# Ledger of designs, part 77: peptides against a protein of PDB entry 6IDX

Target 1, 380 residues: chain A of PDB entry 6IDX
Amino acid sequence: KELAKLSADVTFATEFINMDGIIVLTRLVESGTKLLSHYSEMLAFTLTAFLELMDHGIVSWDMVSITFIKQIAGYVSQPMVDVSILQRSLAILESMVLNSQSLYQKIAEEITVGQLISHLQVSNQEIQTYAIALINALFLKAPEDKRQDMANAFAQKHLRSIILNHVIRGNRPIKTEMAHQLYVLQVLTFNLLEERMMTKMDPNDQAQRDIIFELRRIAFDAESDPSNAPGSGTEKRKAMYTKDYKMLGFTNHINPAMDFTQTPPGMLALDNMLYLAKVHQDTYIRIVLENSSREDKHECPFGRSAIELTKMLCEILQVGELPNEGRNDYHPMFFTHDRAFEELFGICIQLLNKTWKEMRATAEDFNKVMQVVREQITRA

## One batch from the design tools (peptide; made by RFdiffusion4, then SolubleMPNN)

Design b2_p13_3_s4 (from b2_p13_3, 4 letters changed)
Fold by OpenDDE base, seed 1:
Structure b2_p13_3_s4 (fold): chain B 380 residues (1-380), chain A 13 residues (1-13)
Amino acid sequence: as target 1 above (380 residues)
Amino acid sequence: PALKPLPLPPLPK
């Protein structure tokens, strides 16, 4: 207990480390020996002193043994552990993951996100916060392949549901520390969109061109039985599609694929448009047809607006940026939807279309509308 | 006395 308090002092820490004191603490944990009187209290102080000593950055985290890691992971994975030991074990694992890629690899073999989810199903907000912090650390330090697998796993949907039900909808105010960890989880999850945001459309890829054609089909042919495609010559058909792509509000109405060659937002804009068209088909058709039927130059160009809105949402959500310290702004919607970004896009494109109408905007006002929409999104 | 929780470690810069 005295050691744990003194370990916060850098002068004491330096001298204690120089006396190999930290090695003695690690060996106490490694022994796993429950034969000591007041074992739980002694262990909680040992773990506190260890973490306070390591927080000075004097000793590399790579000094810890595999046996030490297994003992700490064991305290997190065991159902009947003292809350004080559990909390410190979560904090130690988080620190190990954050400070060492070699320790991350070893910890990722010993613990699962599923085991950490059990620590979210408790009334203790501090335990919930440390459990999310460790999940965030594992997610941050994961290789891109493993990070994508973690996000796509049924465990991640379950994690979002558990956070929603036990943290966000809890009968207690969310503390700043928890709000920060929810923000971090949101940022790390939206960073998985970076690949699609930076993927240029290939104008020669037939599968990608078929998506643009599907957007046209959903908007203009959804009520037309496929039987009455008259055998109009290939040129009349091309001219018809050019008109349809103009009505969809693409900048390049001759070759809409060119609008998706700019990165950001690249293919992510096309993914959002396709999601809207398939999942919210009524909303998509309404937005397109309301603007395509206007001859007053007050048409909102859907294709251009969807691309620039996707780019704006990436900027607002800081897609591709690391989480910042001291931020605690998270969107509850992130935990309510499996495809929260595409749902956010679907809300924001309706807001954009409304704001365009209210402003009586023309194509010259486009940037001004986008600034107003940005202010509306960032204030909500 | 209940052991005070340790602060969460900062995110790596």
Scores: peptide ipSAE 0.074, ipTM 0.630, DockQ to the pose 0.084; fails the geometry check
Fold by OpenDDE base, seed 3:
Structure b2_p13_3_s4 (fold): chain B 380 residues (1-380), chain A 13 residues (1-13)
Amino acid sequence: as target 1 above (380 residues)
Amino acid sequence: PALKPLPLPPLPK
């Protein structure tokens, strides 16, 4: 107890470390000797002293043994551990993951996100916060392939559901620390979109062009009997498609693939458009057809609007940026939907289309409409 | 900046 308090002093910490005191603390944890009448209290103070000593940055986190890691992971993975030990064990694992890639690898073998989700089902918001912080640390330090797998896994859907039901919809106000960890989880999850945001469309790739053609098909052929495939010559078909791409509101209505060569938002804009067209087909068709039938200069160019909106959402959500310590703003919708970014796009494209009409905008007003929509999204 | 670890809650007295 006194050691844990004194370990916060840098002068004491330096002298204690010079006396190999930290090695003695690690060996106490490694021994696992439950034979002492006050083992849980002693262990909680030992773990506190260890953290306070390590926070001075005098000793590398890589000094810890695999036995130490297994003991700490055991306190997180086993049911019925003392709350004080569990809190400190979560904090130690978080610190290890954040400070060492080699420790991350070892910890990621000893614990699962599923085990950490169990600590979210408790009424203690401090335990919930440390559990999310460790999940965020593991997610931050994971290689890109493993991050994508973690995000797509059933465990991540379950994590979002548990956070929604036990944290966001909990009977207690969310503290600043929890709000920050929810923000961090959101940012780290949306950063998985960076690859698609930075992927340029190849206008010569037929498979990528077939996606744009599918957008045209859904908008204009959804009610057409497949028997009326226009048997008219290849040139009339090309001219017809150029008209359709103009009605879809692409900037390059001759070759819409050229609109997706700009990064950001690259292919991510096409992913959003295709998601809208497949998941919210009635909304997509309504937006496209309402603007395609206008002979007045007040048509909202869907294709251009979808691209610039996707870019704007990436800027607002800071896609590709690391989480900022001072930010605590999270979107509850992130925890209600698997495809939260695409759902946000689907809401915002409807808002854009509405705002365009209300402003009686023309193509010259495009940037002004986008600025108004940005203000609407950032104030919501 | 790297994420900082959460500060430990005080031990019960």
Scores: peptide ipSAE 0.051, ipTM 0.641, DockQ to the pose 0.748
Fold by OpenDDE base, seed 4:
Structure b2_p13_3_s4 (fold): chain B 380 residues (1-380), chain A 13 residues (1-13)
Amino acid sequence: as target 1 above (380 residues)
Amino acid sequence: PALKPLPLPPLPK
């Protein structure tokens, strides 16, 4: 107890570390010896002293043994651990993951996100916060292949549902620290969109052009079987498609693929448009046809709007940016749907279309509409 | 910047 208090002092910490005192603390944890009177209290103070000593940055985190890591991971994976031990064990694991890639690898073998989810199903918000912080640390330090797996685990309805029901919809206010960890988790998950955001469309890729053609088909040929596309009239067909691509609100009516060559948002805008067209087909068709039937210059250009909205959403959600320590703003909707970004796009494109109509906008007002829509999204 | 760990857990009571 006294050691844990004194370990916060840098002078004491330096001398204690020089006396190999931290090695003695690690060996106490490694031994797992429950035979001592007040073992849980002693262990809680031992882990506190260890954390306080390591926080001075005098000793490398790589000094810890695999046995120590296994003991700490054991306190997190076991269902009946003292709350004080659990909290310190989560904090130690977070610190290990953040400070050492070697320790991350070892910890990622000993614990699962599923085990950490169990610590979200509690009434203690501090335990929940440390559990999410450790998930965030693991997500940040994971190689790209494992980040996608962790995002799939976050996209796993279970983690989102647990956060939604036990944290966001809890009968208690969300503290700043929890709000920050929810923000971090959101940013880290949306950063997986960076690849698609930075992917340019190849105007010569037939498969990518077929997606644009599918957007046209869904909007204008909804009753037509794609197999019955009539034959050989190539020029009339090109002229027809140019008209359809104009009605879809692409900037390049001749070759809409050129609108997706700018990064950001690149192919991510096309992904959002295709998701809207397939998952929310009635909404998509309505938006397109309401604007394609106008002749009053107040048409909302869907294609251009979808691209610029996708870019705006990437900016608002900080896609490709590292989480900021001072931020705690998260979107609750992120926890309600598997494809939250595409669903957000689907909501925001309807808002944009509404705002365009309300403003009686023309193509010259495009940037003003986008500014108003940005303010509407950022205030929601 | 790398994320920093959460603040150290309070001392046991």
Scores: peptide ipSAE 0.082, ipTM 0.753, DockQ to the pose 0.896
Fold by OpenDDE base, seed 2:
Structure b2_p13_3_s4 (fold): chain B 380 residues (1-380), chain A 13 residues (1-13)
Amino acid sequence: as target 1 above (380 residues)
Amino acid sequence: PALKPLPLPPLPK
């Protein structure tokens, strides 16, 4: 008890470390010997003193043995561990993952995200917070391939469902620490969009051009009987598509692929447009046809708007940025939907189209509309 | 800055 309290003092910590005191604490954990009266209390104080000593940054985290890591991971994976030991074990694993890539590799072999999800099903918000913090640390320190695997796994859908049901919809107010961990999880998950956000469209790639053609097909040919294939003249087809790409609100009516060569938002804007067109087809067709039939210069250019909105959403969500300390703002929709970014885009593009009409905007007002829409999204 | 670990709660008395 007294050691754990004194370990918070830097002067005591320095002297205790110089006396090899931290090595003695690690050996106590490594021994695993449950034979002592009050073992659980002694272990909880040992783990507290160890963390407080390591927080001074005097000793490298790489000093810990594989036996120590296995004991700590054992306290997280075993169902009948004291809550005080479990909490400190989660915090030790988080600190190890954050401070050492070599410890991350060892810990990722000893524990699964599925085991950590079980600690979210408890009524203790502190245990839930440390479990999410360790998931976030593992996600942050994972190689890009493993981060994508963690995100694509059934674990992410299950994790979101468990967080929604046991944390967000829990009978207790969310504390600042939990809100911060939910923010971190959101940022780390949306950072998986960075690859698509930074991918330039190749105007010569036929498969990418076929996606733009599919957007045109869904908007203008979805109600057309396939018997009205416009006549065989290649020149008439090119002129027809140029008109359709103008009606879709692309800046480059001849080659809309050129509008997706700027990064950000690159191909991510095309992914959002295709998602809207396939999943929310009636909404997509309505927005396109309502603006394509206008001759009054008050048409909202859908293609340009979708690109700039995707870029704006990436800026608001800080896609490609590391999580900041002290932020605790998270979007509940992230936990309610599998395709939360694309659904957010689908809501915001409708808001943009409405705001454009209400402002009686022209193409010259485009930046002013985007500023109003930014304020609407960031205040919601 | 790197994310900091959560502060430890006090041990139950």
Scores: peptide ipSAE 0.041, ipTM 0.672, DockQ to the pose 0.716

Design b2_p13_4_s1 (from b2_p13_4 with P1D P4A P9R)
Fold by OpenDDE base, seed 5:
Parts: structure tokens; C-alpha cells; sequence
Structure b2_p13_4_s1 (fold): chain B 380 residues (1-380), chain A 13 residues (1-13)
């Protein structure tokens, strides 16, 4: 108990570390010996002293044994651990993950995000904060291959739902530290879009071309009885597609694939368009057909608008930027839906189409419409 | 009483 208080002092910490005192604390944890009277209190003080000592940065986190890691991970994975031990164990694991890639690898084998989700269902906001902090640390330090596994839609759905219901919609004010951890989680979640945002379309990839063709099919053929397959020759079909791609508002009406070669937003814009077309088909068809039937030069170019809106949303959400230590601004909306970015795109493309109509815009007004839409999105 | 833990260290990039 006194050690845990004194360990906050750097002079004491230096002397205690020079006496191998930190090794003694690690061995106490490693022993797992529940035979001592007041074991839980003693362990909580031991873990406190260990954290405060390690916080001085005198000793490398790599000094810890695999047995120590397993004991700490055990306190996090067990359902009936003292709240004081759990909080300190989460904090130790977070610090280990952040300070050492070798410890990250070991910890990622011992704990899952699913186990950490259970610590979000508690009424203690400090436990919730450290649980999210550890999730964020694991996400940040994950290699690219494992980062996608952490992105596993089911684990994220469950995580988002629990955060929404137990943290954000909790009957208590969100503390600054929790707001920061929610911000970090949001940023790390948006950074999963970076790959697609930076992926150029290959104009020679037939599968990617088939997506553009599917956008055309959904817009123009979904209302056409499949019996009216126009037996018109290949040239008339190509000329028809060029007209359809013009009506879709692509910049390159001959080869719309060229519009997706710019990064950002690359393929992410095509993903958003396809999501809108499949999930919100009526909204997609309405937006396309309302503009395709116009002869007044007030057509809102859907394809161009979707690309530039996707880019704008990436800029507003700072996709690809690392979390800032000073920021605490999180958007609760991103915890409400699995495909929150694509749903945001679907809302914003309707806002853009509305704003275009209200402004009576032409193609020359495009940048002005986008500026007005940006201001509307950033104020919402 | 246990000393209050310091908040999680904000991850330095």
C-alpha cells in the first residue's frame, strides 16, 4: 500500500528499481498465490505499484515474462475479478500493447476483443474506458492482415451496439477520457476505409467494370421487363451504354472506369455507389432518373457527385489520419449502423441532390454546390 | 483506498 503511493515518486522509483524491486512485484503476480489473506487488496496494490513504476519509463516493458502476461490476461478474461484488479490489468495490457510490438503479439494471442466487450457492459465508466483503450491499442498496433480481422463485421457490430447502448446511451455524462477513447476508436474504424480510398480502379479489370455495368442495370433495366432484350447489335448496345453512362453523370461517358482512377477516393466511391444501388435501390433509381430525364442543363451528375462527395466525406472524417491526443469529438451516428460510412454517403448524396435542385445548379456550379454541402455536413 | 489510476495514456502515434 505504501509502495503503491511511493512508486509515483521518480526518486523512490529509481531506487526501488535499482534494488530489483520491480522484479519482486512481477514475481508476486506470476506466482498467482491466492493463499494470502487480503490477496485481492494486495494484488491491487502490487499492480498499482507496478504501473506507477513502469510509468517512469526507466524499465522496458519487454522485461515482463509470458507468465506475467498470462496472469494479467487471466484477470481480464475471468468473469469474477475485483473491479480494482480488472482496471489495473486493463491498464497494464494497454501499456504493454502500446509500448512493445513483441508484447502486442503475445497479448493478442491471450485475449480477444470479444472478451473485452464484456467489460463494456458494466456500470463503471473507468472500466469501460480502459477496455476501449485496450481495444484501441490492439487495433492501432495490429499488423495490416490482423487489422482486417479486428474489422470482422460481427465483432464490430456487437462492439458498436454495446458501446452505443452501455456507454453512449448510458444514463450518465461521458467523461473526457471516454470521449477521447470513443474518438480514437472512430478514427481507427474510419482508417479501415483508407485501403479502398487509395485503391485505383484498374480499367482492365472486368469484375470492376461489371460493377459499373450493374449500376447501369439497376438504374435503367430494373424497371424494364427482361423480355424486351433489345436484339440490337453490339454497336447500338455500346452507343446505348455511352448514353446511359452520361445519364448516370460519369465524367467519362465512354469509359466510366477512368473516373475511379483518382485516389482519393478511388474504389471507395464505387463501393458507396454500389451500396446505395443495392441497399437503397429506390433512392438510387430516383436520384438517377430525376436527373437523367432533364433536358434543361440542371442535371445533377450522380457519378461525378458520388466521387467528389466520397472524397469530401473522407476529408471531413480525416480518413487515413492518426488519432490526435487532444481530440475528444466522436460522432454517435458511427456506432448506430454497421455500414455507417455508406449510410452517411446515402444521406449526403440525397442532401447534395436536394441542394443542387434548390440552387438550380448547372455543371459550372458544381464546386459551389459541393462547398454548400460541405458546410451543411460539417454543421450537422 | 487504492490510489486512483491515471487515465489511459493517450496513444502517441
Amino acid sequence: as target 1 above (380 residues)
Amino acid sequence: DLPALKPPRRPVP
Scores: peptide ipSAE 0.293, ipTM 0.897, DockQ to the pose 0.873
Fold by OpenDDE base, seed 2:
Structure b2_p13_4_s1 (fold): chain B 380 residues (1-380), chain A 13 residues (1-13)
Amino acid sequence: as target 1 above (380 residues)
Amino acid sequence: DLPALKPPRRPVP
């Protein structure tokens, strides 16, 4: 009890570490001996003292044994552990993951995100915060191949639903530290979009060109009476497609694939457009046809707008940037849907189209409309 | 009473 209080003092910590005191604490945890009267209280003080001592940065985290890691992971995986031991065990695991890649590898073998999800279903916000902090640490230290597995675990409706229902919609105000951990989780999730954001379209790839053709088909052929006979020669078809790509609002009407060679947003803009066209087909068709039927200079170019909006959303969400220590702003919407970025795009493209009309914009006003839309999105 | 834990360390980039 006194040791756990004194361990916060750097002078005491230095002397105690020089006396091999931290090795004694690790051996107490490693022994696992439940036979002592007041074992749980003794263990909670031992873990507190260990964490406070290690927080001085005098001793490397790599000094811990595999037996120590297994005991700490055991306290996180066991259903009948004191809240005080659980909280300290989560904090120790987080610190081990953040400070050592070797410890990360060992911990990732002993615990699963599924086990950590159970610690989100409690009313204790401090336990919830350390559980999310450990998930974030595991996500941040994961190699690129395992980040996709963590992403898939987050895309699991279960983790998002539990965070939404037990953390965000909990009966308690969200503290600044929990808000920061939710922000970090959001940023790490958005960084999975970076690959697509930096992927250039290949104008020679037939499969990628077929996606652009599918956007045209959904916009113009889904409502068109089948009476347009397939018999017009190949050149008339190319000229027809050039007109359709102009009506879709692409910058390059001859080869729309060229509009997706700019990175950012690269292929991510095409993914958003295809998602809108397939999942929100009526909204997509309405936006395209409303602007394609205008003979006035007030048409909103959908293709160009979708590309520049995707880029702007990536800039607002800081896609590809590391989490900032000072930030705590998270978006609850990203916990409500598995395709939350594409849904945000679908909301924002409607806002853009509305703002374009309200401003009575022309193609010369494009950058001014985008600036107004940016201000609207960042104030929401 | 156990000392309150400090909040999780904000990962320094």
Scores: peptide ipSAE 0.285, ipTM 0.893, DockQ to the pose 0.876
Fold by OpenDDE base, seed 1:
Structure b2_p13_4_s1 (fold): chain B 380 residues (1-380), chain A 13 residues (1-13)
Amino acid sequence: as target 1 above (380 residues)
Amino acid sequence: DLPALKPPRRPVP
């Protein structure tokens, strides 16, 4: 009890560490011996003292044994652990993951995100905060190959739904610490879009070109029975597609694939357009046909607008940036849907199309419209 | 009483 209080003092910590005191604490945890009276209370104080001592940065986290890691992981994975032990165990694991790549590897083998999700379903906001913090630490320290697997595990509706229902929509105010962890989780989730944002379209890739052709098909052929395309020569067909790509509002009417060669937003813009066309087909068709039927030079170029909007959303959401320690701003909307970025794009493209009409914009006003839309999105 | 834990470490970049 006194040790746990004194361990917060750097002078005491230095002397205690010089006496191998931290090694004694680790061995107490490693022994797992429940034979002591008041074991849970003693363990909670031992874990507190250990964490406070390690917080001074005098001893490397790599000094801990695999047995120690397994004991701490065991306290997080066991359903009937004392709340005080659970909280300290989550905090220790978070610190281990953040401070050592070697410890990250060992912890990632012992703990699943599914086990941490159980700690989000509790009423204790401190436990929820440390559970999300450990999830964030594991996500941040994951190698690129495993980061996508963790992402896919987060794309499992379960984690987002639990955070939304038990944390965000909880019957209590969200504390600053929880708001920060939700912000970090949001940033790390958006960084999964970075790969697609930085992927250039290959204009020679037929599969990618077929997506652009599918956008044209959905916009213009969805009501037309495919049987009546008369066998008019390949040249008339190419000229027809150039007109359709102009009506879609691509900058390059001859080869729309060239509009996706710039990164950012690269292929991410095409993913957003395809999602809108497939999931919100009526909205997509309405936006395209409404602008394609205009002869007054007030047509909103959908293709160009979708690309620049995707880029602007990436800038607003800071896609590819590391989480900032000072920020606590999270968007609850990003926990409501698995494809929340594409849904946000679908809302914002409608806002852009509306704002374009209200401003009576022409192609010369494009940058002014984008500035107004940016202000509208950042104020919402 | 156990001393309150410090809040989770903010991930330093």
Scores: peptide ipSAE 0.291, ipTM 0.895, DockQ to the pose 0.832
Fold by OpenDDE base, seed 3:
Structure b2_p13_4_s1 (fold): chain B 380 residues (1-380), chain A 13 residues (1-13)
Amino acid sequence: as target 1 above (380 residues)
Amino acid sequence: DLPALKPPRRPVP
């Protein structure tokens, strides 16, 4: 008990560490000796003293044994553990993951996100905060191949639903620390879009061009009887497609692939457009056809607007930037859908199209419309 | 009583 209190003092910590005191504490955890009177209380004080001592940065986290890691992970994975031990075990695992890539690898083998989800289904916000902090630490330290797996695990309707229902929509005010951890989780998930945001379209790649062709097909051929015979000559088809790409509002209506060579937003804009066209087909067709039938120079260029909106959303959401320690602003919508970025794009493109109409904008007003839309999005 | 834990470390990138 006194050790846990004194371990916060740097002078005491230095002397105690020089006496191999941390090694004694680790061995107490490793032994798992449940036969001691007041074992749970002793263990909670031992874990507290261990954390406070390690917080001085005098001893490397790599000094811990695999047996120690397994004991701590065991306290997080077992359903019948004292809340005080669970909280300290989550904090130790978080610190291990953050301070050592070697410890990350060992911990990622011993604990699953599914086990951490159970600790979100509790009324204790401190436990929930440490559980999300450990998820964030695992996500941050994951190699790139495993980050997508972590994202897919987060895209699980179950995790998002639990965070939404038990944390965000909980009967208690969200504390600043929980808000920060939710912000971090949001940033880490949006950073998975960076690859697509920085991917240039290859104008020579037929598979990528087929996506643009699919956007045209959905907009203009969805109601067309398959009876439009393949017999119109290749040149008439190319000229027809150039007209369709102009009606879609691409800047390069001859070769729309060139509009996706700018990074950011690169291929991410095409992903958003394709998502809108497939998932919100009626909204997509409406936006395209309402503007394609206009001869009054008040047409909203969908293709250009979608690209610049995707870029703007990446800037607003700081895609590719690391989490800022001072921030705690998170979007509850991020927890409502698995494809929250594409859904945000679908909302914002409708807002843009509405704002364009309300302003009676022309192509010369494009930047002014985008500025107004930015202000609308950032105030929401 | 057990000392309160410090909040999770905000990971410095």
Scores: peptide ipSAE 0.290, ipTM 0.895, DockQ to the pose 0.835

